# Ledger of designs, part 249: peptides against a protein of PDB entry 7PB4

Target 1, 105 residues: chain A of PDB entry 7PB4
Amino acid sequence: KMLNIKEYKEKLLSTLGEFLEDHFPLPDRSVKKKKKNIQESSVNLITLHEMLEILINRLFDVPHDPYVKISDSFWPPYVELLLRNGIALRHPEDPTRIRLEAFHQ
Target 2, 218 residues: chain B of PDB entry 7PB4
Amino acid sequence: DALQMAVGYFEKGPIKASQNKDKTLEKHLKTVENVAWKNGLASEEIDILLNIALSGKFGNAVNTRILKCMIPATVISEDSVVKAVSWLCVGKCSGSTKVLFYRWLVAMFDFIDRKEQINLLYGFFFASLQDDALCPYVCHLLYLLTKKENVKPFRVRKLLDLQAKMGMQPHLQALLSLYKFFAPALISVSLPVRKKIYFKNSENLWKTALLAVKQRNR

## One batch from the design tools (peptide; made by RFdiffusion4, then SolubleMPNN)

Design b2_p20_4_s4 (from b2_p20_4, 9 letters changed)
Fold by OpenDDE base, seed 5:
Structure b2_p20_4_s4 (fold): chain B 105 residues (1-105), chain C 218 residues (1-218), chain A 20 residues (1-20)
Amino acid sequence: as target 1 above (105 residues)
Amino acid sequence: as target 2 above (218 residues)
Amino acid sequence: NIEKELEILEEIYRRLLLAA
C-alpha cells in the first residue's frame, strides 16, 4: 500500500509538472541584450513548480508560521495567479509574505 | 429573539388560528432573510431551514426564498447537506428548487465542515448528469468532489456519451480534464486544448454574502 | 504525511486547471 502511494505521488508530481510547463511557462527572456550597462540583475526566476514546492514545504516544516517571503525570484504573475485562484494567501499584516491556503483542512 | 421565533414558525408550521397567515409568513421570512444576509445563520438554523425548504412543507416561492438565504455565519454541517440530498431523492421539490440547491451547494462548498459523507453520495450526483437543467451545476459539484477512486471506466464512458449528445460543453470538458488527470489510461481521446475551462458562475447569487462570510472566518 | 501532501497537490491542480 505504501509503495503504491509513493508511485502515485511521483506520477502526480510528474503530471503536475508537465501541466505547469505547458500552461504556465516562464516568459522566454528572449529580450535581446541591448548593450546597456544596466546590471542585468540576473535574478533567476523560479518556475511555478518550484514556487509551489517552497510553499508546500514551508507548510509542513513550519506549520505554526507557514508564510514564505516573496523574493525577487518570484515572478509577480505567478504570485497573482496563486492568490486569485485561492491557492495562496497574503499575510494580513505583511504583504510581502504568502502562505499556502488551508484548503486541506 | 425574532430569528428564533421565525425559525420556530417554519419548523412547527403555521398556527391554524391566524387569520393573517400570509402576513405572518412574510414577516418571519423577512426576518430570516435579514439576519442571513447581515450576519449569516448558525449551523443549527441552516439545518432546520434547509430541511424545510426541500421537504415540500411550503410552496415553491417560499422554499426558493428560504434556500436563497441559507448563508452560514461560519460553517454548514455536512449532515444538513446529506439530509437535504435525501429530500431531493423523494422528489417533492420543483425542478427549479433542485437547480437552486446545486448552485447553493457549489457556492457554499468550502463552508461545509466535512466532506466524507458527501463524497459517498458521488454516485447519486453523477446520475443527475442526465438532467439537462442540472448538468452544468452537477459537473461543477463533481469537479469539486472527484477523487481518483471515483474515476471508473463506466463513468468515463457515460461522460463521453453525454459529450457526444450535448456537444463539447465547457463544464463537461472541465470534468473530463480532471478525470484524465486522475486516470489518463481511461481517456484515450485527445481532449481538445480548449482555451478556457469555466463553470457557470453559481456564486453570483451569494457573492456579497460569501465575501462577508470569508471575512468573518478569517 | 504523504496523504496530506497528495491532497494538497490534487487541490492545487483543480484550481490551476480552471485558470488555464
Scores: peptide ipSAE 0.640, ipTM 0.829, DockQ to the pose 0.318
Fold by OpenDDE base, seed 3:
Structure b2_p20_4_s4 (fold): chain B 105 residues (1-105), chain C 218 residues (1-218), chain A 20 residues (1-20)
Amino acid sequence: as target 1 above (105 residues)
Amino acid sequence: as target 2 above (218 residues)
Amino acid sequence: NIEKELEILEEIYRRLLLAA
């Protein structure tokens, strides 16, 4: 039974990963607008999958404070996507922190 | 308390002797409506009034008005929903009331305290897919409820049959997509990646109220 | 823990599927 659950989890993660890549890909860095001087702080944006993993891991690792600080690596459209669809929730007192929504309770 | 009096009126029924039965009824309805839209109703009040609305105790117009104001202050009891569904089986409510109930159930789904018993009613809801008027809303409800264990070959066949009959409806497509996710081996048909899965906006009737409830529960 | 994680992932998918 445990093996089946693990296999299912792997399959689910794979399917979800593919789904996220297909429907919510990161913008290709290719919009190299050659404009000169803007110090493109090349902040490496993380994938939506990675963002979700961070949120899920935080929920399990620190259930009493399941909030994650929004870093520059968090693509703003992804944050908005999660918030709008009830997947994530902003901290009521600190808008720079988000958590996974407690829909599993 | 005016609300308690109103709820009591609906629970106990009209006292025979009042010549102004209609005026009294209207007064109590307005009281319930006002409180529900302003503050929401307690779970106990929803329990009582929801059952009344679906029991056939009052006329369709009254039942409709009651059901429209089943707005929670905080949460809705799962038991209330289960009891309500039992009334649907008895068939004393109108078709329009049934539609409204499913719309309500979808709209208020996140405010239901528990879902274990509701999940047990999966088969009942699934059977209601045969009703053309209910089908869009039932699909939405099933979309919210479906777990891997619910995805069975016979249900897949039924959904595909419905699709064959009704065409590729967005609500059916949404549910089938979810089924395929849970059990890809059961659905061999390439579901066209429709760009946007849309359910009928069941929340429109309660949009303002739902926003208020969410703000109170934050 | 794994079961709970699965439930979370399934719910995330369910919600994102509607957003897609």
Scores: peptide ipSAE 0.638, ipTM 0.828, DockQ to the pose 0.344
Fold by OpenDDE base, seed 2:
Structure b2_p20_4_s4 (fold): chain B 105 residues (1-105), chain C 218 residues (1-218), chain A 20 residues (1-20)
Amino acid sequence: as target 1 above (105 residues)
Amino acid sequence: as target 2 above (218 residues)
Amino acid sequence: NIEKELEILEEIYRRLLLAA
């Protein structure tokens, strides 16, 4: 029974990963280098999959404070996507923190 | 409390043969509506009023108005929903009331405290797919309820047959897509890549109220 | 814990599928 659940989890993660890559890919970094001098802090944007993993892990690791601080690696459209679809919630007092929605209750 | 008196009126019925039964009814209905839209209703109040709306105790117009104001303050009891579905099976409510109920159920789905018993009614909801008026909303409900265990070969066949009959409806496509996710081996047919999967906006009736409920529950 | 995680993942997919 446990083996079947693990296998199913792996399959689900794989399917979800493929889905996210197909429908919500990161923007091609090819935004034209307009020359302005601002330090290209090549902020490595994380995938939506990675973002979700962070949120899920935080929920399980720190259930009493399941909020994650939004870093520069968080692509704003992904944050908005999660918020507008009820997958994530902003902290009521700190808009820079988000949590996974508690739909498992 | 004005709300308690109003709920009591609907539960117990008009006690006194007051000459102005309609005025009294309207007064109490307005009280319920005002509180529901402003603050939401307690789970107990929803339990009582939802059953009344679906029992056929009052006319269709009254039932419709009651059902439209079934807005929770916090949560809706699963038991209330199960009881409500049982009333639907008895068939004392109008077709329009049934449609409204399914719309309500979809709109309020996240506010229902538990889903285990509702999920046991999966087969009942699935059977209602054959009703053309209910089909879009039932598909949406099933989309919300469907677990891997619900995805069976016979249901896949029924959905495909329905699609063949009705055409490639967005709500059917959404449900089939979810079925394919849970059981890809059961759906060999390439689902046409529809650009956008969407359900009819059942939430429009309660959009403002739902926002308020979410704000209160934060 | 695994079952809960699966439920979460399924729900996330369900919601994102509508956004796609």
Scores: peptide ipSAE 0.643, ipTM 0.832, DockQ to the pose 0.308
Fold by OpenDDE base, seed 1:
Structure b2_p20_4_s4 (fold): chain B 105 residues (1-105), chain C 218 residues (1-218), chain A 20 residues (1-20)
Amino acid sequence: as target 1 above (105 residues)
Amino acid sequence: as target 2 above (218 residues)
Amino acid sequence: NIEKELEILEEIYRRLLLAA
């Protein structure tokens, strides 16, 4: 039974990953707008999959404080996507922190 | 308080002595409506009133009005929903009331305290897919409830049969897409990549109320 | 823990499928 659950988890993750890549890909950073001077700290945006992984891991690792600080690596449209669809919640006192919604209730 | 008196009236029925039964009924109904839309109702009040609305104790017009104001202050008890579904099986409510109930159930789904017993009613809800008036809302409900264990070959066949009869309805496509996700081996048919999966906006009736409930629960 | 994680992933998919 445990092996079956692990296999199912892997399959689910694979399917979800493919789905996220197909429907919610990161924008091609190729629009090098040549604006010269601003030290574009090339903050590498993380994928939606990675963002979800961070949120899920935080929920399990630190259940008493399951909030993750929104970094520059978090693509704003992804954050809004998660919030608007009830997947994530903002901290009531700190809008820079989000948590995974507790679906297990 | 006025609300307690109103709920009591519906629970116990009209006291024989009131000469103007209709006026009294309307007064209490308005009281419930006002409180529900302004503040929401307690879970106990919803339990009582929801059962009354589906029991056939009152006329369809009254039942419809009661059901429309089943807005929680905080949560809805799962037990209330289970009881309500049992009344649907008895068949004393109108078809329009059934539709409204499923719309309500979808709209209020996140405010139901637990889902374990509701999940056990999966087969019952699935059987209601054959009702054309209920089908869009039942699909939405099933979409919310479906787990891997619910995806069975016979249900896949039923959904495909419905699709053959009704066409590729968005609500049916949404459910089939979810089924394919859980059990890809059962759905060999390439589902057309619909750009947008959408359900009928069942929450439109309660949009403002739902926003208020969410704000109170924050 | 694995079962809970699976439930979370399934729910995420369900919600994102509607957003797509």
Scores: peptide ipSAE 0.637, ipTM 0.827, DockQ to the pose 0.320

Design b2_p20_5_s1 (from b2_p20_5, 9 letters changed)
Fold by OpenDDE base, seed 1:
Structure b2_p20_5_s1 (fold): chain B 105 residues (1-105), chain C 218 residues (1-218), chain A 20 residues (1-20)
Amino acid sequence: as target 1 above (105 residues)
Amino acid sequence: as target 2 above (218 residues)
Amino acid sequence: MAEQQLRLLVEELVILEAQL
């Protein structure tokens, strides 16, 4: 039974990955134009898949504080996508922190 | 240059020392407006000012005025548009600003240097179809962006559901007709053969300015 | 819609993870 669940999880992750690539791909900010002086911190944006993985892991690893701080690597459209659809929630006192919805409780 | 001073003011924000902040703001705003409508703005100036207009740094009235004068001298950078869409998603701008932005995006579409990254935002634009105020302009934008690979069964269903809710809107019919063209098997419904694709409210606030830009770049 | 489907996929994934 557990083996079947793991296999199904892997299949679901693959399906989710493909779905995210098809519908919500990350735009390449070609901000690599080396204009010299302004340290444009080349903040590497993460994919929506990676963002969800972080949120899911935090939910299960630290259930008493399942909130993740929104970093500069979090593309704002993805954050808003998750919030708008009830997939994630903002911390009530700190809007810079979000959690995944606890769909299992 | 007066324009550089004006752009610099908006970028850096109001310097604390100006006793008459409103007068200074109005002066710089008028400078930007005058140059934009007469000559257009450089891509770099549009990048800076478009970001400012959508970031919520200034009030809605100022942001609206800035956005209305985002007229290119030659081209608009795709990166500026991607950044702008990011700001729209953060929700710091008013609904009216969002509508104006989509109108602007449709109007300026041909002046955007590249479309590859904008095409990646297709899903986000499609999600905005649910907003009744945005729907006509988003349909027009999607009509310009849609490729065969974007035409999926779930999007067809959503468009048909919207049509059932809103009625046979010309902008929605135009998009559905394009979808049927790319994927006829997904749309069994007979669509009226409209000889002319008509997007209402395509009265471009920038029509005269864009004609002038095209004439200067000939 | 794609957004609704995303929610369903994530919901299912969270439920599965909880069984793990």
Scores: peptide ipSAE 0.611, ipTM 0.669, DockQ to the pose 0.316; fails the geometry check
Fold by OpenDDE base, seed 5:
Structure b2_p20_5_s1 (fold): chain B 105 residues (1-105), chain C 218 residues (1-218), chain A 20 residues (1-20)
Amino acid sequence: as target 1 above (105 residues)
Amino acid sequence: as target 2 above (218 residues)
Amino acid sequence: MAEQQLRLLVEELVILEAQL
């Protein structure tokens, strides 16, 4: 049973990855137009897949505080996408923190 | 120059609690408006001001006025548009601002330097079809953006569902016709052969300015 | 819809993870 679940999880992760690439790819902000204003910290945006991974891991690793702080690496459209669809929730007192919905509870 | 001071004011925000904040704001706003309508704005100025207009830093009236004067001298950077859409998704702007933005985006579409990143936002735009106020303009935008790769069965179903809900809207018919062109097997419904694709004229607000831009860049 | 499908995929993944 456990082996089958692991295999299915891997398949699901692959399917999710492909789905995210097809429907919600990250815009390549790396078009470094050479203009010198250095100071915008080229915060590398993470993929939606990576964002979900962080949220899932936090949900299971720290169930008593499953909230993740929204970093500059979180692309705002992705955050909104997750919130709008009830996949994630904002912290009631701190709008800079989000959690994954506990679909297993 | 006066424009740089105005842009700097919007970027940095009002420094001092002077009683004349509103007068200063209006002065700078008029400066931006005057330059934008006469000469257009540089891509860098649009980058700054467009983000300000959508960030919620200022009130809706100010944001609306800024957005209305986002007229390019030559080109608009795709990066500016991507950033703008990012702000749009965060939901800090009013519904009217969202509508205006989509109208602007359609009107200025040909002046955007590249489309590759904007095309990656296709799914986000498509999700906005559910908003009745946005739907006509989003359909027009999607009509401009749609590639064969974007035409998926689930999107076809969604468009047909929207048509069932909203009726046979010209903008939906236009988009569906394009979808049928790319993927005829996915659309079994006989679309009325409308000879003319009709979208609401989003350019009406900028018609004179756009003509001037085209003349300067010839 | 893509957004609904995303929710379903994530939901399923979370449920599976909880079984692990």
Scores: peptide ipSAE 0.613, ipTM 0.673, DockQ to the pose 0.315
Fold by OpenDDE base, seed 3:
Structure b2_p20_5_s1 (fold): chain B 105 residues (1-105), chain C 218 residues (1-218), chain A 20 residues (1-20)
Amino acid sequence: as target 1 above (105 residues)
Amino acid sequence: as target 2 above (218 residues)
Amino acid sequence: MAEQQLRLLVEELVILEAQL
C-alpha cells in the first residue's frame, strides 16, 4: 500500500511538473544561460514547481509554523496565482509569509 | 524599411568590429524615436524594444531613450508588460528607469490589450509603494488595477502605515478612497471627501503622442 | 480551467503526502 502511494506521488509530481511548464512557465527562461559571467546578485527566480515543493515541504516538516518567507526568488505573479486560487494563504500579521492550504485537514 | 533595420540592430546587438558603433547606434535610435512619435510602434516592435530597454543590454542613457519612445500605434501586448516587469525583478535597472517605467505604464494603461496578467502583478506593484520615488505612480497604477478581491486587511494596514509616515498625500488618499469604496468595514478612518482625484498626470511625457494615438484609432 | 486544475493537482498531492 505504501509503495503504491509513493509511486503514485512520483507520477503526480511528474504530471504537475509538465503541467506547470506548459501553463505557467517563467517568462524569462532565456536569461538563465547568459549570466554566467557577472558575479552580481542576479536574483534567480525559481519555478512554480520549486515554489510548491518548498511550500509542501514546510507544511509537513513544520506543521506548527507552516509559513514560508517570501524571498526575492519568488516571482510575484506566482505568489498571486497561488493566493488567488486558495492554494496558499498569507500570514495574517506578516504579509511576507505564506503557507500552503492544509487540504489534508 | 529603416525601422526594421533599427529594431534588428537593437535585437542582434552591435557587431564588435565596427569603429562607428556610436554613430550607428545613434542613427538607429533616432529612427525608432522618429517613427514612434510620428506614427507609433507596432505591438511586436514594442515587445522587442521594451525587453531590450529593461534587459540591461545597453547603457542607461540608451535604455531611457528607448523607453521614452515606447508609443503604440494601436495596442501594447500585456505579455510585453509582464516580460518587462520580470526584467525589473531580475535586472539591475536604475531607480530612474524604474520611475520612468511606472510613468510609462500608467500613461499607456488604456492601450494595453488585456489586463488579466497585469492584475496578477498587483502584489509586486503594491510592494513598490515603499519606494518614495515610485509611490505616486504606483498609487495611480493601483488605482487603475484595484478590484474588491485585492483589498485585504494587511494591505489596508500597510496603506495606513504609509499615510502615517508620508502624510496625507493626494495619490495615497485616492487609493485609500477606492479601498474604502470596496471594503468600507476595513477602513474606519474618515477620509476627507475630496471630489477631485489628483494624480500627477499633468507632466505626462507622452500626452501629445497619446492624443495622436487616440485620434488615429477613432 | 488551468488554474482550477492546478488547485486540484496540488490538493491531491497534499492529501497523498499526508498518507505518507
Scores: peptide ipSAE 0.640, ipTM 0.547, DockQ to the pose 0.312; fails the geometry check
Fold by OpenDDE base, seed 2:
Structure b2_p20_5_s1 (fold): chain B 105 residues (1-105), chain C 218 residues (1-218), chain A 20 residues (1-20)
Amino acid sequence: as target 1 above (105 residues)
Amino acid sequence: as target 2 above (218 residues)
Amino acid sequence: MAEQQLRLLVEELVILEAQL
């Protein structure tokens, strides 16, 4: 049973990865390094897959405080996508923190 | 330069010490408006001001006026558009600002230097079809962006569902016709062969300015 | 539809993770 669940999980992750690449790819900010010294902190945006991984891991690793702080690496459209679809929830007192919905509960 | 001072004001925000913040704001806004309508704005100026208009830094009235004067001298950077779409998704701008942005995006589409990254945003634009106020303009945008690779079975289903809900809207029919052109096997429904594609004239707000831009770039 | 499918995929993944 456990082996079958693990195999299914891997298939699902692969399917999710492909789905995310097809539907919600991260725009490549071709930051043409024009020389101007504006330290635009090239905050490397993470993929939606990576964002979901962070949220899922936090949900299971710290179930009593499953909230993740929204970093500059979180692309705002992805945050909004998760929130508007009920996949993630904002912390009631701190809008800078989000959690994954506990679908297993 | 008066324009540089105005752009700098919007970028850095109001200097705390000015007793007449509203008068200063209006002065700088008028400067931007005058230059934009007369000569157009440089790509860098559009980058700064477009982000400001959509970030929620200023009130809706100011944001609307800024967005209305986002007229290029030559080109608009694709990166500016990607950033702008990012701000739209954050929900800090009004519904009217979103509508105006999509109208602007359609009107200025040919002046955007590249489309590769904008095409990656196809899914986000498609999601906005559910908003009744946005739907006509989003359909027009999608009509301009749609490639064969974007025509997926789930999107076809969604468009048909929208048509069932909203009726046979001209803008939906135009997009569905394009989808049928790329993937005839996915659309079994007989679409009326409309010889003329009718989108709401999004260009009306900028018609005179766009003509002037095209004349200057010839 | 894509957004709904995303929710379903994530939901299924969370349920599976909880069984692990």
Scores: peptide ipSAE 0.614, ipTM 0.659, DockQ to the pose 0.316

